Peptides against a protein of PDB entry 4N78. Designs and how they scored, part 138

Target 1, 186 residues: chain A of PDB entry 4N78
Amino acid sequence: HFQVICRLLGYQGIAVVMEELLKVVKSLLQGTILQYVKTLMEVMPKICRLPRHEYGSPGILEFFHHQLKDIVEYAELKTVCFQNLREVGNAILFCLLIEQSLSLEEVCDLLHAAPFQNILPRVHVKEGERLDAKMKRLESKYAPLHLVPLIERLGTPQQIAIAREGDLLTKERLCCGLSMFEVILT
Target 2, 155 residues: chain B of PDB entry 4N78
Amino acid sequence: MAELQMLLEEEIPGGRRALFDSYTNLERVADYCENNYIQSADKQRALEETKAYTTQSLASVAYLINTLANNVLQMLDIQASQLRRMESSINHISQTVDIHKEKVARREIGILTTNKNTSRTHKIIAPANLERPVRYIRKPIDYTILDDIGHGVKW

## One batch from the design tools (peptide; made by RFdiffusion4, then SolubleMPNN)

Design b2_p17_7_s1 (from b2_p17_7, 5 letters changed)
Fold by OpenDDE base, seed 2:
Structure b2_p17_7_s1 (fold): chain B 186 residues (1-186), chain C 155 residues (1-155), chain A 17 residues (1-17)
Amino acid sequence: as target 1 above (186 residues)
Amino acid sequence: as target 2 above (155 residues)
Amino acid sequence: SRFLEMLKQLAEEALAA
């Protein structure tokens, strides 16, 4: 599903969705969640000492239940605050999954474009074969597929310009060094 | 452009008219040949004349058709070339627009990105000294030490 | 068509001849 969303939205659509999600998250954090946190801090027992171990696990649980009774029974916390936190969590997860899906799509695009851009993978060298010789053979094999040099030789000036720009855009992908999710966490 | 216009406005219509006129002329020639054959005392001579006129007429029509056909083909070739040029122009414009849109989109999404902290893959400098794996001697935890602390209720 | 018919007739006459 996320892969399909990434394909449908593209960079522009993803940017718009991410911006809107950030606005929503910011609104939730600075508004409702902050207010509830402040309220919780006010009702939090000022002195909550660890009970003596002699009371055992049930006694300790009852102690904390009693100390936090007002917080636990706060109906709005359960219905509104937790829902908002869930929404924030879902938004974060959505952003993460979108970024991961986008990265996969970009990697696939890079891999598909690689033979046309003189980007060759390191080939596994069997015992006894020289890596350099194998790479040279591979380069020679794919040399006719190099798009920009081919167009520079056969194309019009306009086609050459478009090819160069297209090549640059194909090479420059977010997955190569950029993260959206890190910005969201920040 | 001038050549195409001449073909469309003058050459092809002119060729069509000429071909039409040729039909009228052929009819006249046919009538003449028929009458000449009937009225002539020398039927062999009349037949030879008819053959000559027929050959000439066929050659003329063939020439007119060929000329017209060539003009039509030339017209079509010019039009095809024009269409190809237009297609190329449209494609170039489309590609330019797409590139521009992509650049805009990338700028927009770029604002939402930060550089991945490439965790410096600390070159696991293989410590030169293969520190011998310290044999983790699992000392069995002797739990008997705890036997004296628990006042188990002796039933 | 008349011309072709005429030609055909002439050809036939020429062959009969």
Scores: peptide ipSAE 0.019, ipTM 0.662, DockQ to the pose 0.007
Fold by OpenDDE base, seed 4:
Structure b2_p17_7_s1 (fold): chain B 186 residues (1-186), chain C 155 residues (1-155), chain A 17 residues (1-17)
Amino acid sequence: as target 1 above (186 residues)
Amino acid sequence: as target 2 above (155 residues)
Amino acid sequence: SRFLEMLKQLAEEALAA
């Protein structure tokens, strides 16, 4: 589904969706969640000493349960705050999955374009074959497919310009060094 | 354009009319030849005349058809050439627009991106020995780095 | 082409006659 979404939306559509999601997340974080966090901080016990280990896990749990009783019993925390956090989480996950899907698509595009851009695939050298010979063979095989040089030879100046720009756009992908998800986390 | 117009409006219609008129004339010639043969006391002469008219008629029709056909072919060639030029122009514009749109889209999405903290790949310590400029074998872009990104389609 | 030229000549001769 995410792959299809990426294909349908393209870079522009994804950008728009991501921007809107960021706005939503920001709104949730700065609004409702922040307010709940502030409230929680107010009701949080000022002094919460670590209980002695002698109480064991159940005792420690009971201690914290008692200390956090007011927080746990805060009904709005369970219903509203956690829901908002879930929404934020979903948004983050959505962004992550979109980015991953986009990266996959970009990689596929790069792979498909590689023969036309003088990018040679890594050839598995079988035992006994010279890497150089295989590489030369590959170069020879794909040399006629080099689009930009071909158009430079046969095309009009306008076509050459378009080909160069297209080549550049094809080579420059987000997956090569850019992350949207990191921006979202920030 | 003027040539195409002339072909469409004058030459081809004119040729078609001429061919049609020729048909009518041929019918008259046929009737004449038939009557002449029947009425003539000299059947041999009448036959020779008929042969002459037949040859002439065939020649004229062939000429008309050939001329018309050539004009039609010329018309089609001109039209095909025009269409090809138009197609080329449209394609060029379309490509330009697409590139522009893509650039805009990339700028927009680019605003939402940051550089991936690529883990410091170990500095390829250039071996101290100036090895001869190994012909820049374009190392294939190792896309395996991306294998961990997404549901690895194990090819 | 020769045949067509011949036909053309014949046609022209026929029209001139």
Scores: peptide ipSAE 0.016, ipTM 0.661, DockQ to the pose 0.012
Fold by OpenDDE base, seed 3:
Structure b2_p17_7_s1 (fold): chain B 186 residues (1-186), chain C 155 residues (1-155), chain A 17 residues (1-17)
Amino acid sequence: as target 1 above (186 residues)
Amino acid sequence: as target 2 above (155 residues)
Amino acid sequence: SRFLEMLKQLAEEALAA
């Protein structure tokens, strides 16, 4: 699903969605969640000392339950605040999954374009074979597929310009050095 | 443009008219030959004359058809060339617009990105080809991300 | 011109037949 969303929206659509999600998250955090956190801080016991170990695990649990009784009984916390936190969590997960999906698409594009852009895979050298000879063979094999040089030789000036720009755009991908998710966490 | 106009307005219509006129003339020639053969005391001579007229008529019609056909073919070639030029122009514009849109989109999404802390300085083996000027101010492209994809050897 | 000559020849042959 996320791959399809990435393909459908493209870079621009993804950017718009991410911006809107950030706005929503910001609104939730600075609004409702902040208010609940403030309220919770007010009702929190000022002094909560560790109970004596002699009370055992059940007694300690009861102690904390008593200390936090007002918080536990705060029904709006469970229904509204937790729901908002879920929404924030879902938004974060959405952003993560979108970025991952986009990265996969970009990687695929890079892989598909590689033979046409003079990007050769790392060659496994068998014992006794010269790496240089294999590389030369590969270079010679793929040389006719190099799109930009081909167009530079056979194309019009306009076509050459477009080919160069297209080549650059193909090479320049977010997955190669940029992260959106880190910005969102920030 | 002038050649195409001449073909469309003058040469092809003229050729069609000439061909139509030739049909009428052929009918007259046929009638003449038939009457001449019936009325002639020397049937052999009349036959020879008919053969001559037939040959001439066939040659003339063939010439007219050939000329007209060539003109039509020429017209079609010119039109095809014009269409190809138009197509090329449209494609160029379309591609230019697409590239522009892509650049804009990338700028927009770029605002939402930060540099990855990639500690792994994997030596990017620079392709032997001259590095093209990178337009975007960002970290060099790390293709090592592709190392785990496919049948590549993990170094 | 060659085509016309050929047609002429064919016409002549057809008339001779």
Scores: peptide ipSAE 0.015, ipTM 0.643, DockQ to the pose 0.012
Fold by OpenDDE base, seed 5:
Structure b2_p17_7_s1 (fold): chain B 186 residues (1-186), chain C 155 residues (1-155), chain A 17 residues (1-17)
Amino acid sequence: as target 1 above (186 residues)
Amino acid sequence: as target 2 above (155 residues)
Amino acid sequence: SRFLEMLKQLAEEALAA
């Protein structure tokens, strides 16, 4: 699903969606969630001492439950605040998954473009074969596919410009060094 | 452009008119030959003259047809060439627009990106300072990382 | 080409007559 979404939206669509999600998340965090947090802080017991260990884990739990009873019983916390947090979480996850999917698409594009951009895969050398010879063979094999040099030789100046720009755009991908998710987390 | 216009407006219509006129002329020639043959005391001479006129007429028509045909072909070739040029121009514009759109899109998404923090620290520490997306430094893409992705042809 | 030239000549002669 995310892959399809990435394909459909493209960079622009993804950007728009992410921006909107960020706005939503920001609004949730700075608005409702913040308000709830403030409220919770106000109702938090001023003095909450650790009970004696003699009460055991259950007793200690009950103690804290009692101390935090008002917070736990705060109905809006469960229904509204947690829901908002869930929404935030979903938004984050969505962004993560979109980025991952986009990265996969970009990788695929890079792989598809590689033969045309003089990017050769590292050849597995079988025992006894010279790596250099094999690489040269591969280079020779794919040399006619080098798009930019080919167009530079045969194309019009306009075509050359387009080819160069296209080549650059093809090479430059987000997956190579950029993260959207980190921005979202900030 | 001027050549095409001449072909369309003058040469081809002129050729068509010439063919039409030739029909009328041929009819006259035919009538003449017929009458001449009937009236001539020397039938053999009249026949030879008729043959000559016939040959000439056929040659004339053939020439007119050939000329017209060639002009039409030339016209079509010019038009085809013009269409190809237009197509090329449109394609160029389209590609330019696409590239532009892509650049815009990339800028838009780019503002939502930051450099991947390779810091080994498991803790997603929100970077305190939103460092401006540093321009992607062209590092050679090591595609070896992709060797495990997909059915790479193990050569 | 020679044939066409010949035809042309014949045609021209025909038109001149």
Scores: peptide ipSAE 0.019, ipTM 0.650, DockQ to the pose 0.012

Design b2_p17_7_s2 (from b2_p17_7, 7 letters changed)
Fold by OpenDDE base, seed 5:
Structure b2_p17_7_s2 (fold): chain B 186 residues (1-186), chain C 155 residues (1-155), chain A 17 residues (1-17)
Amino acid sequence: as target 1 above (186 residues)
Amino acid sequence: as target 2 above (155 residues)
Amino acid sequence: SRFLQMLQELAQESLAA
């Protein structure tokens, strides 16, 4: 699904969606969640002493439950605050998955474009074969597919310009060095 | 454009008219030949004359048809060439627009990106004692171990 | 002109036959 979304939206659509999600997340964090956190901080016991170890795990849990009773019983926390946090979480996950899907698509595009851009795969040299000879054979095999040089030789100036720009755009992908998710976390 | 216009407006219509006129003329020639043959005392001469006129007439018609056909073909070639040029122009514009749109899109999404922190590979400080490279015996991964985990049909 | 020549030749051949 995310792959289809990425293909359908393209870079522009993804950008718009991500921007809107960021706005939503920001709104949730700075608005509702912040307010709840402030309220919770006000209700938080100022002095929460660690109970004696002698009470054991159940006793300690009960102690903290009692100290946090007002927080736990805060009905709006469960219904509204947690829902908002869930929404934020979902938004983050969505962004992550979109980025991952986009990266996969970009990698695929790069791989498909590679033969046309003089990007040769690393040849696994079987024992006894000269790496150089294999590379030369591959270069020779794919040399006619080099798009930009081909167009530079046969094309009009306008076609050459377009080919160069297209080549550049093909090479410059987000997966090569850019992360959207890091910005979202920031 | 001028050549195409001349072909469409003058040469082809003119050729069609000429061909039509030729038909009328051929009918006249035929009538003449028939009458001449009937009236002539020398039938052999009349026949030879008829043959000559027939040959000339056929050659003339063939010429007219050939000329007309060539003009039509030329017209079509010019039109085809014009269409190809138009197509090329449209394609160029389309590609330019697409590239522009892509650049805009890239800028927009680029604003939402940051450089991947290439975590500086912490120099794995090689421990001073280079433990002897344990001969990594590539044990062939026995993928048969995975045969029992998947719901795959045991053949 | 070549076509006309060919037609003329054909016509002549037909007349000679």
Scores: peptide ipSAE 0.016, ipTM 0.655, DockQ to the pose 0.011
Fold by OpenDDE base, seed 2:
Structure b2_p17_7_s2 (fold): chain B 186 residues (1-186), chain C 155 residues (1-155), chain A 17 residues (1-17)
Amino acid sequence: as target 1 above (186 residues)
Amino acid sequence: as target 2 above (155 residues)
Amino acid sequence: SRFLQMLQELAQESLAA
């Protein structure tokens, strides 16, 4: 599903969705969640000491339940605050999954474009074969597929310009060094 | 453009008219040949004249058809070339627009990105001194020390 | 001109036949 969404939205669509999600998250954090946190801080017991070990685990649990009874029984906390936190969590997860899906798509695109851009994978060298000789053979094999040099030789100046720009755009992908999710987490 | 216009407006219509007129002329020639053969005392001469006129007429029609066909082919070639040029221009514009849109999209998404912290693969420089793993001597916790503290209810 | 020549040749051949 996320892969399909990435394909349908493209970079522009993803940017718009991410911006809107960030606005929503910001609104939730600075608004409702902040107010609930402030309220919770106000109603938090000022003195909550660890009960004596002699009360055992059940006694300690009951003690904390009693001390936090007002907080736990706060109906709006369960219905509104936790829901907002879920929404924030879902938004974060959505952003993560979109970025991951986009990265996968970009990697696939890069792999598909690689033969046309003189990007060759490291070939596994069998024992006794020289890596350099194998790479040279591979380079020679794919040399006719190099798109930009081919167009530079056969194309019009306008076509050459477009090919160079297209090549650059193909090479410059987010997965190569950029992260959206890291921005969302800050 | 001038050549195409001449072909469309003058040469091809003119060729079609000429071909049509040739049919009328052929009918006249046929009538003449028939009458000449019937009226002539020398049938052999009349036949030879008919053959000559027939050959000439066929050659003229063939010429007209060939000229017209060549003009039509030339017209089609010019039009095909024009269409190819238009297609190329449209494709160029389309590609330019697509590249521009992509650049805009890249800028927009770029604002929402930060550089991936390349986890410096700290070359785990194996410290030269293999610090001998401190043998964690698990001292067995002797729980018997707790036996005296709990008043176990003797059931 | 070649087609006309061919037609003339064909016409001549047909007349010779």
Scores: peptide ipSAE 0.015, ipTM 0.649, DockQ to the pose 0.010
Fold by OpenDDE base, seed 3:
Structure b2_p17_7_s2 (fold): chain B 186 residues (1-186), chain C 155 residues (1-155), chain A 17 residues (1-17)
Amino acid sequence: as target 1 above (186 residues)
Amino acid sequence: as target 2 above (155 residues)
Amino acid sequence: SRFLQMLQELAQESLAA
């Protein structure tokens, strides 16, 4: 489903969605979550000493339950704060998954464009065959498919310009070294 | 343009009129030949004259039809050529717009991206000039990851 | 119609010749 979303939205659509998600996350973090965290910090016991081991596991649990009683009984924490944290988490996961899906789509596009852009795959050389000979054969096979040189030879100046720009846009993809997710985490 | 206009306004209408006039004239010639054959004491001569007129009339009509047909074909060829040129122009504009839209989209998403190889100091390199294509650090894309995906050539 | 017939007859005569 994320692949379909990537195809449907394109770069512009993804950018818009990501920007809006970032705004939402920022709003949640700086607003409601921050307020709850501040409140929780105020309610947190200032001194929480480890109980003596002599109390056993049940006694230790009861001790911590008593120390955190005010926090556990805070109903709004479960209903509002945790929900907001889930929303933030979902937004982060969405961003991660959309980036991964986009990267896959971009790689696929690059693969499809490769024969037309003089990008040859690494040929597995069987034992005894010269790599150079195979590469030359591949080059000769795909030479007629080189789009930009073909248009440069047969096309109008305007067509040549468009072909060059299109070629550049095809080659320049995010998967080549850019990350959106890192920006989201910052 | 002048040639097309001449074909549309003068040559083709003129040819159609000529053909119509020829029809009227042929009817007159036929009537003449019929009357001449009936009234002539020398039927052989009248027949030969009729044959001559018929041959001439057929040749004339054939010429008129051929000329008109050629003019129509020429007109259509010129129009087709004009349409192709218009189509080419529209396609060029469309492609230019698409490229521009793509560039804008790339800029927008580029603002949301950072270089993976950037050293420890996450200097948020503010994209300096919005106009410069994001310096894609071309990491060689390992295409081998997709070797098993799709109808790709099994190498 | 008579002219067309005459033309057809003439055409046939010219082909027979």
Scores: peptide ipSAE 0.016, ipTM 0.626, DockQ to the pose 0.009
Fold by OpenDDE base, seed 1:
Structure b2_p17_7_s2 (fold): chain B 186 residues (1-186), chain C 155 residues (1-155), chain A 17 residues (1-17)
Amino acid sequence: as target 1 above (186 residues)
Amino acid sequence: as target 2 above (155 residues)
Amino acid sequence: SRFLQMLQELAQESLAA
């Protein structure tokens, strides 16, 4: 599903969606969630001493339940605050999954374009074969597929310009060194 | 352009007129041949004359039709060539626009990206609020990322 | 049509000769 979304939206659509999601997340964090956190901080016991270990685990739990009773009973926390946190979480996950899906698609595009861009995969050399000889054979095999040189030889100046720009755009992908998710986390 | 105009305005209409005129002339020739055959004491000579006129007339019509046909074909070829050129131009414009749109889109999404820090140290760098304009640093594409994916294709 | 008829007649006469 995310792959389809990435294909349909493209870079521009993804950018718009991501920006809007970031705005929503920011709004939720700085607005409702912040307010709840502030309220919770106000009702938080100023002094919460660790009970003596002699009370055992049940006693300690009961102690903390008593100290935090006002917080636990804050009904709006469960309904509104947690819902907002869930929305934030979903937004983050969505961004992550979109980025991952986009990266996969970009990688596929790069792989498909590679033979046409003089990008040769590293060939597994069997023991005893010279890597250089295999690479030369591959280069020779794919040389006729090199699009930009072909167009430079046969095409019009306009076609050459478009081919070069297209080649550049094909090579430049986010997956090659850029992360959106890191920005979101930041 | 001048050649196409000449074909459309002069050669083809002229050829059509010539063909029409030839039709009327053929009718006159036919009438003449018929009358000549009836009036001639030497029917064999009249027949040979009629054959000659018929052959000449057919040759003339064939020539006119051939000329007209060639002109029409030439016209169509020129028009086809013009259409191809126009199509090519439109395609180039379209591609240019698409490339531009893609560049814009990539810039937009690029603003939402940062360089992948390979540094192992998860330093939670507090987001320095500095709206540093994410300078689009053209980093060379590291294709090594593709190395891990390529191992699955057993050739 | 008359010319065609005449041609046909001429052709027939030429075949008969």
Scores: peptide ipSAE 0.014, ipTM 0.640, DockQ to the pose 0.008

